Peptides against a protein of PDB entry 5B16. Designs and how they scored, part 52

Target 1, 136 residues: chain A of PDB entry 5B16
Amino acid sequence: TPSRINHNERLEFLGDAVVEFLTSVHLYYLFPSLEEGGLATYRTAIVQNQHLAMLAKKLELDRFMLYAHGPDLCRESDLRHAMANCFEALIGAVYLEGSLEEAKQLFGRLLFNDPDLREVWLNYPLHPLQLQEPNT
Target 2, 136 residues: chain A of PDB entry 5B16 as posed
Amino acid sequence: TPSRINHNERLEFLGDAVVEFLTSVHLYYLFPSLEEGGLATYRTAIVQNQHLAMLAKKLELDRFMLYAHGPDLCRESDLRHAMANCFQALIGAVYLEGSLEEAKQLFGRLLFNDPDLREVWLNYPLHPLQLQEPNT

## One batch from the design tools (peptide; made by RFdiffusion4, then SolubleMPNN)

Design b2_p16_6_s4 (from b2_p16_6, 7 letters changed)
Fold by OpenDDE base, seed 3:
Structure b2_p16_6_s4 (fold): chain B 136 residues (1-136), chain A 16 residues (1-16)
Amino acid sequence: as target 1 above (136 residues)
Amino acid sequence: SLSREELVEIGRKFLE
């Protein structure tokens, strides 16, 4: 269900697509022997609201959310949903104002604490245009 | 909600 406090629906729409795309490409290369069904379920797990909300906490979006919409967030589920939406909007905004490469860098830094896993994520081609984008 | 500019700033600050 859509959040009543979500005022960045267009950015969320864009960010959702970017997150799913980046996730799909990463999984495709990281797990070459995993069948489509496994890839799909793994992707779902990564992009679920609960997980995205955790990533949002790394950006301290909860502070901003509570400051701006505290009275509207009376339930943990509402906060989680709002955090996930805000995270998607943020990725969408970074993609829009920056590049897919920048969005990839940010998403990768948030997803993986292991430097080796980060390197795998960052080294595989995600889009042909990434070669022309700044390496942020 | 956070503005687009604020969202970008948050993201970029994290990468710094």
Scores: peptide ipSAE 0.713, ipTM 0.960, DockQ to the pose 0.594
Fold by OpenDDE base, seed 4:
Structure b2_p16_6_s4 (fold): chain B 136 residues (1-136), chain A 16 residues (1-16)
Amino acid sequence: as target 1 above (136 residues)
Amino acid sequence: SLSREELVEIGRKFLE
């Protein structure tokens, strides 16, 4: 059945890429001896809809979703998918209107409650583009 | 769905 939920599909597209990128960079530096298969599996776990939906809940996006689309979200799987998409759109929007750094900070603050783990996330080596353009 | 501006605001408020 086609979803009646309106999505910011372009923002989701962008946000998906940003989430994938940030996750990949983090894992690459955090686990320098982990083979590609392990890195890919770990990345999948982090960016899967179930996990992104949990992050979206931390932002209380469910309150907005249920208010606007409650009747269309009677199934848990539908809500999870919608929340994940909304989270991607949000990250995409933050990246677009702010910076990659801002998106990284937001994503990291949501991913890790432990300050030490968060510091590892926030202080991994900067991408060359960030070195060239520190404000982006 | 939430607008781009609304999404950004939600994210930034969380970082405050």
Scores: peptide ipSAE 0.714, ipTM 0.961, DockQ to the pose 0.625
Fold by OpenDDE base, seed 5:
Structure b2_p16_6_s4 (fold): chain B 136 residues (1-136), chain A 16 residues (1-16)
Amino acid sequence: as target 1 above (136 residues)
Amino acid sequence: SLSREELVEIGRKFLE
């Protein structure tokens, strides 16, 4: 659903794909015996608006959002939706201006507070061409 | 909304 608040819909489009891809790869390797249906359900849980909004809050995007659009975000559901979209736009922007690796690092740091879990996320292969990407 | 530059900066600052 397009946001009337967020003006970065093209970045959201890109970021959505990046988030979906990174999540899919992670789940694929982490749960080698889980069937497609389970993988899809798990992915949905990770990338649903409510969860992405929580990740966005870790970046304190709510402060920026309320500063710019506070009067339009008086409802919790509206804020959650806007935060999720803004998070997607942010991931899209990081991917576009940086790299898939940088997006992966950011997403992983937000997903996991436990360093051991982060290590699992960061060390799984995402794409054969990932190894050719420079660190940004 | 936040600009592309602002979004990237927020992300990178978090990684620091």
Scores: peptide ipSAE 0.717, ipTM 0.961, DockQ to the pose 0.613
Fold by OpenDDE base, seed 2:
Structure b2_p16_6_s4 (fold): chain B 136 residues (1-136), chain A 16 residues (1-16)
Amino acid sequence: as target 1 above (136 residues)
Amino acid sequence: SLSREELVEIGRKFLE
């Protein structure tokens, strides 16, 4: 019988929102003439489980997953889903214990291997909440 | 699963 996997559901919930927000802001400024439908489609592609799992792999979260829950993650689809969830939890944790800026930096460095795209990501206009966080 | 503290550490180590 498979063991119960702790998904850190509350952190995932928060991280999902942070990932969605950061992605949305990035796309909004990167593609100023792209209509909502295009923005939404692009966002979906960036935040889908398959992509987030790849980002999680860059952090070598698969090593931790297999160590803790290997027998329950024997199928690729199960591992992919768990990796995506763990990535969301990680972003949520970084935001919660650190800042939105730290989450943005981490997400951006994982998203883009292209330095030019990374710079665009890291240097888009700051949200008012980002301006306030360093002082709180 | 990884604790909140462990997750933060993994993220911050990557940024170093």
Scores: peptide ipSAE 0.716, ipTM 0.961, DockQ to the pose 0.622

Design b2_p16_7_s1 (from b2_p16_7, 8 letters changed)
Fold by OpenDDE base, seed 3:
Structure b2_p16_7_s1 (fold): chain B 136 residues (1-136), chain A 16 residues (1-16)
Amino acid sequence: as target 1 above (136 residues)
Amino acid sequence: SVLQELEERLRELYLQ
């Protein structure tokens, strides 16, 4: 049977891809006239470790990390990296056990504190066919 | 514009 460590690493692997994908898709459709360089820049900003760690802090994962792994987190950079990995694993778990929609909702809700920005990010049409779906 | 504000927020994140 796989160890808990291996399971968490696998979830992190999956979550990394989900975060990257959701970010790319939303940026692509929200900014149809923005060049590739701009899209890539914004994606990098969103998915970088320090930002994902900030999102993790909104879920108070820092309290969990310090409680469970404090001795291994000797510097702030180590904590940020660990929190970013934990956030990716969380998104991976939400996608795996729930759906891409649930992962999208959680991720988008954390990205912005401003409700108007949340609304645009989460509810902007991502594909013409989505308008034809009854449960979207 | 909400989209403009969103883009400004993203620029802010990049500058960090």
Scores: peptide ipSAE 0.399, ipTM 0.895, DockQ to the pose 0.110
Fold by OpenDDE base, seed 2:
Structure b2_p16_7_s1 (fold): chain B 136 residues (1-136), chain A 16 residues (1-16)
Amino acid sequence: as target 1 above (136 residues)
Amino acid sequence: SVLQELEERLRELYLQ
């Protein structure tokens, strides 16, 4: 039986791939004329630890992390890294227990506070149920 | 456009 730590690390491993995949797919469809370098730049911006930590903060994971692991997270960089990892593990868990669609929805809701940006992001690629209300 | 705004937001993220 794997330890809780090992389980979280495995979820993080999976979540990292899911986050990067979703990011890549959405960028690919959102910017059909953007060269690879530009796509890679935007992906890096989205999936970097600093950004994922900010997304984690929206879920109040900082409070959880400090409560559960405070002594190990006395540095800002340590906390940021841990929060990013925790966020990846969460996305991994959502994918594992739910679906890629559920992971997509959660990730998209957190990525943008602006509802218009959120809607555009979530609609690429267009899901069959979204074809009747495409964004321009 | 919304896409332009999105791209601008992504650029901002890159600069953070």
Scores: peptide ipSAE 0.369, ipTM 0.882, DockQ to the pose 0.113
Fold by OpenDDE base, seed 5:
Structure b2_p16_7_s1 (fold): chain B 136 residues (1-136), chain A 16 residues (1-16)
Amino acid sequence: as target 1 above (136 residues)
Amino acid sequence: SVLQELEERLRELYLQ
């Protein structure tokens, strides 16, 4: 059995890929006329540590991190990195023990507070082949 | 449109 640290790092690794994938897919279909550079720019904005940390804050992971690792997180940048990593691990865990759909739903709910934006992000039609693929 | 608003939000996010 891997150590807790190794397990968290593995989940982070998985979660990072899931976040990247979901972001890429949704941007690709939502903006069919946007060039690759624009898609990449939006993806970068969404998956950057400072943004993921903001999403993590919505889940109150900041309070958790400060409680568990406060002495090691005296800098805002350190906390941001830790929160982003923790968020990725969380998404990884949701995917691993749930499904890609569940990860998508959680991620999408956090991405947008506006219900209309959330609806478009989460429910924009995807390619039929993607719809018939496994959720896990 | 909602898509336009979404894109505006994404641009805003990039600028942060």
Scores: peptide ipSAE 0.378, ipTM 0.888, DockQ to the pose 0.112
Fold by OpenDDE base, seed 4:
Parts: structure tokens; sequence; C-alpha cells
Structure b2_p16_7_s1 (fold): chain B 136 residues (1-136), chain A 16 residues (1-16)
């Protein structure tokens, strides 16, 4: 329905900002000597539709999208875009109904399958008062 | 190092 679509679009709007923010903050602190161009490059890599769609696939959103919107997603590119949007909406919903921390945890868990990378990403200190994580 | 590995992963993502 139009109302549900509108709601999802609003959540997507919010989720896009949350994903962008979390990515930016983590990159900023993880790579204190990396220039803006490098930070922006990595951010783009993380938040681009292709990557978000891959994250969405880990949540089996592809199956959901094909079930719910199959006729509109005959192209793989359309499916990926829709999955990315849906992922953003999900993150937006988690933030809205939960917290930024919950959104961070979900996002981080999906970003890296490697537990060491995940640990560094999720638990790297985002404030000077926090103990530093390994930076080697 | 873990950060190097993380950065390498990010580079890989960028190249996709």
Amino acid sequence: as target 1 above (136 residues)
Amino acid sequence: SVLQELEERLRELYLQ
C-alpha cells in the first residue's frame, strides 16, 4: 500500500543517514592518519548499493524481495538496488525503534565475517576516554 | 596487523 511504501521510504531515508554516520565515525577513528579522500573512498565502498545488497543477502532479503516484489525486480540491478534500500530501511527501523548502538551492532556484525575484523570495527574506541583497540 | 587486514578488505570492496 502507499502508506507502507511511504513508511519504508522514510525509514530508508533515516537508515541511509545512520549507515553513513556509523561508517564515517568508525572510519574516522580507525584510520586517524588517513586523508579525507581515503576515508571517503572507504565509506563509498561500504555504503554503495552493491555492498549493502550483499549485506542484505546475509539477511536473506533477496528471498523476501523476490517473494514480495518479484514482478518489479526482473533485473539483477533492480534487485540489488531494492535490497540496498530495504537494508537501509531495516537499519533505520532498528535505530528508530531500538538505538544507535543496536544499529551499530547489527551493521557491524554483517560488515565482517572475520571475527577479528568485526571485533576491531565494533569495539574500536570512538572517544579518547575509551581504551584503545589494537591498531596494528 | 588487524587494521591492515581491515584496510585491505575495504580496498577490496572499493574495487568491486
Scores: peptide ipSAE 0.485, ipTM 0.910, DockQ to the pose 0.114; fails the geometry check

Design b2_p16_7_s2 (from b2_p16_7, 8 letters changed)
Fold by OpenDDE base, seed 1:
Structure b2_p16_7_s2 (fold): chain B 136 residues (1-136), chain A 16 residues (1-16)
Amino acid sequence: as target 1 above (136 residues)
Amino acid sequence: SVLEELEELLRKKYAE
């Protein structure tokens, strides 16, 4: 059994891929006429550390991080990076122990505070994951 | 911002 630190790093690795995948798939189906450059631009904005850190704040992970690793997070950039990593690990864990659908729902709920935008992101057009969820 | 632009695109989708 890997150490907690190693496990977290592995979860981050998985979560990074899940976040990237979900973002890519949603953008791809939502905007069928958007060129690759545009898709990539939006994906980058969604998955960059600064944004993921903001999503992590919605889960109050910053309080947890400061409690557990305060002395190591003296710089804002360090905290942001740690928050983003923690968020990735969380998504990875949700995917691993739950389902891709659960990861999708959680990620979508955090991406948009506006419920209308959230609905569009998740449900319009009908997402392939809603048709058939792959095995985890 | 890019994210704001994305929200605008999604808002247009919602309006359809």
Scores: peptide ipSAE 0.672, ipTM 0.950, DockQ to the pose 0.877
Fold by OpenDDE base, seed 2:
Structure b2_p16_7_s2 (fold): chain B 136 residues (1-136), chain A 16 residues (1-16)
Amino acid sequence: as target 1 above (136 residues)
Amino acid sequence: SVLEELEELLRKKYAE
């Protein structure tokens, strides 16, 4: 329905900001001596459509997308873009209906398959959101 | 890749 489409686009808009924010905050605290250019480079790599689509695949969103929108996603690039957008919408929904902490946890779990890297990303150094987080 | 470089940096932090 048109209403669902509009809602999804709004969630995507919100999720894009959340993904960007979480990525920026984590990089900023993890690498206090890294110059802005380096921070931006890593952020770009993390939030670009190609990478977000890979994260979406871990949630099997590709199966969902092909089921729901198969006729419109016959091209690999179209599917990748749609999956990235869907991932952003999902993060937006998690933030909206849950909390920024929940969005952070989900995003962090998907970013790295290595549990040790997840631990570093999520918990070191001490993240301000662990002490003070606004409720949604 | 850039992401591989990031993972390496994180590994170094884990080792600290």
Scores: peptide ipSAE 0.667, ipTM 0.948, DockQ to the pose 0.879
Fold by OpenDDE base, seed 4:
Structure b2_p16_7_s2 (fold): chain B 136 residues (1-136), chain A 16 residues (1-16)
Amino acid sequence: as target 1 above (136 residues)
Amino acid sequence: SVLEELEELLRKKYAE
């Protein structure tokens, strides 16, 4: 329905900002000596549609997407874009209904299959505002 | 890849 589509687009808008913010903050604190160009390069790699689509696939959003919108997703690039958007909407919803911390945990869990890397990403000291878990 | 490079950097931090 148009209402559902509009809601998803709004959630995507919010989720895009959350993903960008979390990625930026983690990279900033994890690599204090890394120049801006390096930070930007890693951020781009993390938040680009190709990567977010892979994260979405871990949640089996591809199955959901094909079930709901199969006829409109005949191209691989279209599916990738849609999955990335859906992933952003999901993160947006988690932030909206839960907290930034919950969004951080979900995103971090999906970023790395290796539990050691996940631990470094999630537990490295972050900005005090994030540690305070501000209200949504 | 860039992501593989990132993982390597994180792995080095874990080893510290």
Scores: peptide ipSAE 0.661, ipTM 0.947, DockQ to the pose 0.875
Fold by OpenDDE base, seed 5:
Structure b2_p16_7_s2 (fold): chain B 136 residues (1-136), chain A 16 residues (1-16)
Amino acid sequence: as target 1 above (136 residues)
Amino acid sequence: SVLEELEELLRKKYAE
């Protein structure tokens, strides 16, 4: 039986892959004429720790982290890194206990505050994820 | 920013 730390690290590992995958798939299908460099640039911006930490803040993970780990998170950079990891673990857990679709929906809802942009991101064009979901 | 550019691209698609 793994320790809590080990379990979280494993969830982060899984969540990192899920976030990377979802981001890649959506960008790929949304922008068929965009070159690889552009796709990579947008993906990097979406999945980098700074951005994931901002998404985590929408879930009030900053308050959680300060409550649980306050003494160890005195610097903003440390908090940001921890929040990004926690966000990855959360996505990993959603995928593990739920489905890729649920992870997709959660991630998409957090990516954009504008509901119109969410709609485009999630539903235009029709994605393979909407046709068939891998077994979880 | 890169993310702002992405949002603009998505807005264009929404308008289609």
Scores: peptide ipSAE 0.675, ipTM 0.950, DockQ to the pose 0.879

Design b2_p16_7_s3 (from b2_p16_7, 6 letters changed)
Fold by OpenDDE base, seed 2:
Structure b2_p16_7_s3 (fold): chain B 136 residues (1-136), chain A 16 residues (1-16)
Amino acid sequence: as target 1 above (136 residues)
Amino acid sequence: SVLEELEELLRELYEQ
C-alpha cells in the first residue's frame, strides 16, 4: 500500500476524533440541560457518514472523488462513505497542520448554511481553554 | 429530522 494511502487513513483516524470531539464539546455547552441521550442523538446525526458526505459535497469533494477514484466508486453508498472519510481526513489535516480552532471554524462553517445558526454554533461560550487555541 | 430539531434548538438560542 502506497504511503499516501496510509497517510490518508491516518488523517482520517485523527479527523474522526476531531469531528467527534468538536461535536461533543459544542453540544455539551450549547445545551447544558439536555440529557445524555439527547446529546448522543444529535452527535450521531452530525457525525454519521451520510451527513459528513453532505458536508463534503459543499467542498465539491464529489467531483474530486469521481475524478481520482471513479472506478472504485460505482455505488452511491461507496461514494458517500469515501466522501465522509475524505472529509474526516481533511479535518484531520487542518487540525494537524493548523489548530483545533481552525478545524472548528471550518467544520462550523459547513454545518449550517444559515448564518444565524452558524454564529450560535461557533460563538457560544465553550471551555476556557478555547481561548488558548492558536490560529495560524 | 434530528438535524432539523437541532436547528430549531439553535434558533431558540439565537433568539434569546
Scores: peptide ipSAE 0.654, ipTM 0.948, DockQ to the pose 0.874
Fold by OpenDDE base, seed 5:
Order: sequence, then C-alpha cells, then structure tokens
Structure b2_p16_7_s3 (fold): chain B 136 residues (1-136), chain A 16 residues (1-16)
Amino acid sequence: as target 1 above (136 residues)
Amino acid sequence: SVLEELEELLRELYEQ
C-alpha cells in the first residue's frame, strides 16, 4: 500500500488507538493474574496526557510545539495536551509508514529509561493480532 | 505513584 500524507489530526486519531492497543496488550500478557481494574489503572496512567507529554519531552517535541504554537500555549496544561496529541500523531505516523513493531519499539524505549524494564516490557509475548497488521 | 508501582512489578518480573 502506497503511503499517503495525512492530516495531523488523523494521525493523532490513529496513534491514540495504537498507544492504547500496545499498552493493553503488554499489560495483559505481563500480568496474567491482574484483574481488569488493575490493568485499567496502569493503562490509564500510561496513556494519560500528562504521561504522554513527558514522553514527548524526551523527543524534544516541546521545542517544536513552542516554536509552532507558542503564543497559543501559554498555560502548562495546554502545552501538555498539545504535546500528548503530537506524540500520538508521531506514533500514528510510525505505525502508518512503518509497522506496529516499529511503533512498539519506539514506545517501549520511551516508556522506561531503565533498559532492564524495557526488556521486560518489550519481550513478553504479544497478541496474535500483531501478525495481522496491515501492509503499508 | 501508579507508574512507580508498575516499574516495581516489572522489576520483579525481570529478577525472576
């Protein structure tokens, strides 16, 4: 499938789903005895705007946001939301132009600074739907 | 925090 230039908001929409999916799958397999409420709690913590904005800072997306939208991002909360959205768009783009595996690797690298924790997060079995990812 | 708890759980898995 040939790649296409998509609107940033469309990439954000896709990225939001990818982030939630990856998070859900990893938590599900990492903690087979954890009840739904616990899984949901960890997922919420991972995908909330505050956390995604922190991940975005690791990629220096804050510099980009301030450059492009500085006058409209006077409030810290506004900046965090914008950064989180930008991060989702980035993940969406990585998935769209690359693969779910590439999105998984990028997301995993950013989630944990500790390489040992990265290894645990990334190397647990994934859902069989990984094999069903579309050809881009 | 919740994320700190998650990291601890992951650490436990790593040590096994």
Scores: peptide ipSAE 0.654, ipTM 0.948, DockQ to the pose 0.866
Fold by OpenDDE base, seed 4:
Structure b2_p16_7_s3 (fold): chain B 136 residues (1-136), chain A 16 residues (1-16)
Amino acid sequence: as target 1 above (136 residues)
Amino acid sequence: SVLEELEELLRELYEQ
């Protein structure tokens, strides 16, 4: 069996793909007239480490990280990177143990504090593969 | 910021 760190890295790998996919799908359907460059710009802003770290903070992952790895995370950039990775691992775990729908809901809830924006983001037409909900 | 612009776009969709 892989070590804890190896397991987390694997979950991060999976979560990175899930976050990227969900972001891409929602942007694609929400903005059918937006050019690729615009879609890519918004996707980058959503999935970059700085933003994912902010989302992680909403779950108080910063407290978790500092408790477990405080001495190694004295630099803000180190903490940000670790939090982003941890967030991806969390999304990966939610997808793996739950479903893409559960990952979508969690991610959407964290993306926007405004419930109106959440509703728009989450309830716009979704990709057929996402609706199909692959078995996990 | 880019994220603020995104929120504005989403708000416009909500108002429709």
Scores: peptide ipSAE 0.664, ipTM 0.950, DockQ to the pose 0.872
Fold by OpenDDE base, seed 3:
Structure b2_p16_7_s3 (fold): chain B 136 residues (1-136), chain A 16 residues (1-16)
Amino acid sequence: as target 1 above (136 residues)
Amino acid sequence: SVLEELEELLRELYEQ
């Protein structure tokens, strides 16, 4: 049986792929006339550690990280990296124990504070195979 | 438009 640390690293691995995939799919459909370079740029912006750390902060993971691992997170860069990894692990866990739809909803809700932008991101039509994925 | 606003936000995010 793997240790808790090993389990968290595995969840992070899975979550990284889920975040990358969801971002790619949504950008692809939202911007049908945008060239690959533009799509790649937007994806990079969304999935970069600095941004994921900001999303993690919305969930107050910074308070959790400082409480549990404060001595090892003296630099802001270290905290951001840890928060980004923790966020990926969270998304991985949501996908694993729930569904891709649940991961999509959580991720999309955190991406945008503006309700109109959130609505467009979450509810823009996707590929039919994506729409057929079960929630349970 | 909403999409234009989204693009602006994404561009700003990339520049960070």
Scores: peptide ipSAE 0.441, ipTM 0.905, DockQ to the pose 0.108

Design b2_p16_7_s4 (from b2_p16_7, 6 letters changed)
Fold by OpenDDE base, seed 4:
Structure b2_p16_7_s4 (fold): chain B 136 residues (1-136), chain A 16 residues (1-16)
Amino acid sequence: as target 1 above (136 residues)
Amino acid sequence: SVLEELKEKLRELYEK
């Protein structure tokens, strides 16, 4: 496997954790009375490949993927999976080179087109560890 | 959908 692919897969690994963490923390504090099953259901809906691919499309990652890997992405499911992975890698890179706060802001902006919902999502009380930005 | 339900809940929080 080429080094570039390995690097992207590593970033995807990191980004997957960041996306899941941010989603979990926000849901946890936004809905303090919601049972675990409900929280998990919302998290699944947010982080599943189909949804992440839609978020990736907002960044025009579909054009990027088709340009770079068009012949290998003839199937919609293949493109969706690739876009979701690329999105995770992007979030991973933002976290790695920037901060958790920057990743949070980018993710939140993409999650909701409605600025009111975005405000609720981003500005609700968050976990202390998230407020305390880690060293990068 | 689940996502639409989430958005509705967030809207309720915004208007609270």
Scores: peptide ipSAE 0.692, ipTM 0.953, DockQ to the pose 0.865
Fold by OpenDDE base, seed 3:
Structure b2_p16_7_s4 (fold): chain B 136 residues (1-136), chain A 16 residues (1-16)
Amino acid sequence: as target 1 above (136 residues)
Amino acid sequence: SVLEELKEKLRELYEK
């Protein structure tokens, strides 16, 4: 329905901002001596549609998308774009229904398969969000 | 790649 489409687009809008913000904050604190250009380069790589689509695949959103919207996703590029949008909408929904901390945890868990890297990303150094929302 | 470089930098932080 038109209302559902509008809702999904709104969630995507919100999720895009959340992903951008979380990525920026983590990079800023993890690399205090890295110049702006380096920070921006890493952020771009993390939040670009191709990468977000890969993260979406870890949640098996590709199966969902093909089942629900297969005829509209005949090209691989179309599927990637749709999956990236779906991922943003998901993060937006997690933030909206839960908290920024929950969005942070989900996003960080998906960013890295290596648990050591996850630990660094999420916990080293101590993240400001952990201080602000310790009980979420 | 840029992401691989990031992972390497994170690994260095983990080992400190």
Scores: peptide ipSAE 0.693, ipTM 0.953, DockQ to the pose 0.874
Fold by OpenDDE base, seed 2:
Structure b2_p16_7_s4 (fold): chain B 136 residues (1-136), chain A 16 residues (1-16)
Amino acid sequence: as target 1 above (136 residues)
Amino acid sequence: SVLEELKEKLRELYEK
C-alpha cells in the first residue's frame, strides 16, 4: 500500500485539477463575453496558494497543520503553502470518494461568505460533464 | 483586488 505521504500527494494532484476545472467552468458560464485573458486573471486569483490557504483556514486546517507539522511550518509562507496543498487534497478526496458535484458544493460554500454571491456562483448552467459524471 | 472585482461582477449578475 502507498504511504500516507504519497496518498496525500496524489490527492493533491487530483484536487489541483478539480479546483482549476471547477473554477474554469464557473467563470466560463458566468462571463460568456469575457476574453480568455480576463477569465485567466480571475482563475489565477481564485486558485493561487494565498487564496486557497484562506479557504483552508475556514476549515480550521491551520490548527491541524500546526498540530501535525508545527516544527516544519515555522514560516508563514510554509504554512500557507501547506494549507493550500491540504485544501487541494481535501477537494481531491471529496471528488474521489464522493462526486464532482460534492466538490463543487464544498468549494462554492467556501469561496463566498455572501450567500447571494454563492448562489450566483453555484447556480449558473452546468457543464455537460458535471451532469453526466457518476458518483464514486 | 481581482477577487473584489469578481465579487462586484457577481453582485451585478445577482441583481439582474
Scores: peptide ipSAE 0.695, ipTM 0.953, DockQ to the pose 0.861
Fold by OpenDDE base, seed 5:
Structure b2_p16_7_s4 (fold): chain B 136 residues (1-136), chain A 16 residues (1-16)
Amino acid sequence: as target 1 above (136 residues)
Amino acid sequence: SVLEELKEKLRELYEK
Protein backbone atom coordinates (compact mmCIF):
# COMPACT_ATOMS: atom_id res chain seq x y z
CA THR B 1 0.00 0.00 0.00
CA PRO B 2 1.44 3.35 -1.01
CA SER B 3 2.15 5.88 1.71
CA ARG B 4 0.24 9.14 1.53
CA ILE B 5 0.20 12.39 3.43
CA ASN B 6 -3.21 12.96 4.96
CA HIS B 7 -4.80 15.79 6.86
CA ASN B 8 -4.82 15.44 10.62
CA GLU B 9 -8.60 15.39 10.76
CA ARG B 10 -8.72 12.41 8.44
CA LEU B 11 -6.10 10.65 10.55
CA GLU B 12 -8.15 11.43 13.63
CA PHE B 13 -11.19 9.87 11.99
CA LEU B 14 -9.23 6.73 11.29
CA GLY B 15 -7.52 6.70 14.65
CA ASP B 16 -10.80 7.00 16.48
CA ALA B 17 -11.97 3.82 14.80
CA VAL B 18 -8.69 2.03 15.49
CA VAL B 19 -8.72 2.94 19.17
CA GLU B 20 -12.35 1.91 19.43
CA PHE B 21 -11.70 -1.36 17.64
CA LEU B 22 -8.60 -2.33 19.60
CA THR B 23 -10.27 -1.49 22.88
CA SER B 24 -13.38 -3.45 21.98
CA VAL B 25 -11.49 -6.51 20.82
CA HIS B 26 -9.24 -6.68 23.85
CA LEU B 27 -12.11 -6.22 26.29
CA TYR B 28 -14.17 -8.82 24.46
CA TYR B 29 -11.50 -11.48 24.82
CA LEU B 30 -10.31 -10.46 28.27
CA PHE B 31 -13.77 -10.69 29.79
CA PRO B 32 -15.74 -13.43 28.04
CA SER B 33 -18.45 -13.46 30.69
CA LEU B 34 -18.94 -9.73 31.00
CA GLU B 35 -22.20 -8.40 29.61
CA GLU B 36 -22.31 -5.73 26.93
CA GLY B 37 -23.00 -2.98 29.42
CA GLY B 38 -19.89 -3.78 31.38
CA LEU B 39 -17.77 -3.98 28.25
CA ALA B 40 -19.14 -0.65 27.10
CA THR B 41 -18.39 0.93 30.46
CA TYR B 42 -14.75 -0.10 30.28
CA ARG B 43 -14.49 0.98 26.67
CA THR B 44 -15.95 4.38 27.41
CA ALA B 45 -13.49 4.89 30.22
CA ILE B 46 -10.56 3.96 28.00
CA VAL B 47 -11.47 6.01 24.94
CA GLN B 48 -12.96 9.11 26.53
CA ASN B 49 -11.18 12.38 25.85
CA GLN B 50 -9.99 12.75 29.43
CA HIS B 51 -8.16 9.45 29.30
CA LEU B 52 -6.76 9.81 25.81
CA ALA B 53 -5.46 13.23 26.79
CA MET B 54 -3.58 11.65 29.66
CA LEU B 55 -2.06 9.17 27.25
CA ALA B 56 -1.16 12.06 24.98
CA LYS B 57 0.70 13.74 27.82
CA LYS B 58 2.94 10.69 28.06
CA LEU B 59 4.06 11.53 24.55
CA GLU B 60 4.43 15.21 25.43
CA LEU B 61 1.76 16.16 22.93
CA ASP B 62 0.64 18.87 25.32
CA ARG B 63 3.88 20.70 24.71
CA PHE B 64 3.30 20.46 20.99
CA MET B 65 -0.27 21.65 21.25
CA LEU B 66 0.59 24.61 23.41
CA TYR B 67 3.35 25.59 21.02
CA ALA B 68 1.15 25.36 17.97
CA HIS B 69 -2.20 26.49 19.35
CA GLY B 70 -1.55 27.96 22.77
CA PRO B 71 -3.67 31.08 22.47
CA ASP B 72 -6.68 29.03 21.38
CA LEU B 73 -6.27 26.46 24.14
CA CYS B 74 -6.50 28.66 27.21
CA ARG B 75 -9.11 26.41 28.79
CA GLU B 76 -8.04 23.08 30.19
CA SER B 77 -11.01 21.35 28.63
CA ASP B 78 -10.11 22.72 25.22
CA LEU B 79 -6.56 21.49 25.57
CA ARG B 80 -7.79 18.09 26.69
CA HIS B 81 -10.04 17.72 23.68
CA ALA B 82 -7.28 18.84 21.35
CA MET B 83 -4.81 16.41 22.88
CA ALA B 84 -7.28 13.55 22.61
CA ASN B 85 -7.87 14.34 18.96
CA CYS B 86 -4.16 14.60 18.34
CA PHE B 87 -3.63 11.26 20.01
CA GLU B 88 -6.24 9.67 17.79
CA ALA B 89 -4.56 11.17 14.75
CA LEU B 90 -1.26 9.72 15.89
CA ILE B 91 -2.74 6.25 16.31
CA GLY B 92 -4.37 6.62 12.93
CA ALA B 93 -1.03 7.50 11.40
CA VAL B 94 0.68 4.55 13.05
CA TYR B 95 -1.97 2.23 11.69
CA LEU B 96 -1.94 3.79 8.24
CA GLU B 97 1.82 3.89 7.80
CA GLY B 98 2.56 0.82 9.87
CA SER B 99 0.07 -1.81 10.94
CA LEU B 100 -2.70 -2.60 13.34
CA GLU B 101 -0.15 -4.53 15.37
CA GLU B 102 2.04 -1.48 15.73
CA ALA B 103 -0.94 0.61 16.76
CA LYS B 104 -1.89 -2.09 19.24
CA GLN B 105 1.58 -2.15 20.75
CA LEU B 106 1.84 1.60 21.08
CA PHE B 107 -1.63 1.92 22.54
CA GLY B 108 -1.04 -0.93 24.97
CA ARG B 109 2.26 0.49 26.16
CA LEU B 110 0.62 3.80 26.94
CA LEU B 111 -2.49 2.33 28.54
CA PHE B 112 -0.61 0.70 31.38
CA ASN B 113 2.54 1.76 33.15
CA ASP B 114 2.52 -1.56 34.98
CA PRO B 115 4.25 -4.10 32.75
CA ASP B 116 2.23 -6.96 34.21
CA LEU B 117 -1.06 -5.38 33.27
CA ARG B 118 0.35 -4.45 29.90
CA GLU B 119 1.27 -8.05 29.28
CA VAL B 120 -2.22 -9.26 30.11
CA TRP B 121 -3.80 -6.65 27.90
CA LEU B 122 -1.57 -7.32 24.91
CA ASN B 123 -1.25 -11.09 25.02
CA TYR B 124 -4.86 -12.21 25.05
CA PRO B 125 -6.19 -13.59 21.75
CA LEU B 126 -7.20 -11.02 19.18
CA HIS B 127 -9.85 -11.04 16.51
CA PRO B 128 -8.94 -12.87 13.28
CA LEU B 129 -9.29 -9.60 11.38
CA GLN B 130 -5.84 -8.65 12.57
CA LEU B 131 -4.40 -11.60 10.68
CA GLN B 132 -6.11 -10.47 7.50
CA GLU B 133 -5.12 -6.83 7.55
CA PRO B 134 -3.17 -5.37 4.66
CA ASN B 135 0.52 -4.97 5.31
CA THR B 136 2.03 -1.59 4.59
CA SER A 1 -12.84 4.52 39.27
CA VAL A 2 -13.74 2.45 36.26
CA LEU A 3 -10.15 2.39 35.07
CA GLU A 4 -8.91 1.30 38.46
CA GLU A 5 -11.50 -1.45 38.45
CA LEU A 6 -10.26 -2.56 35.06
CA LYS A 7 -6.69 -2.62 36.29
CA GLU A 8 -7.71 -4.75 39.23
CA LYS A 9 -9.49 -7.16 36.91
CA LEU A 10 -6.39 -7.39 34.76
CA ARG A 11 -4.26 -8.00 37.84
CA GLU A 12 -6.51 -10.89 38.76
CA LEU A 13 -6.04 -12.36 35.30
CA TYR A 14 -2.29 -11.96 35.54
CA GLU A 15 -2.15 -13.83 38.81
CA LYS A 16 -4.05 -16.85 37.47
Scores: peptide ipSAE 0.695, ipTM 0.953, DockQ to the pose 0.864

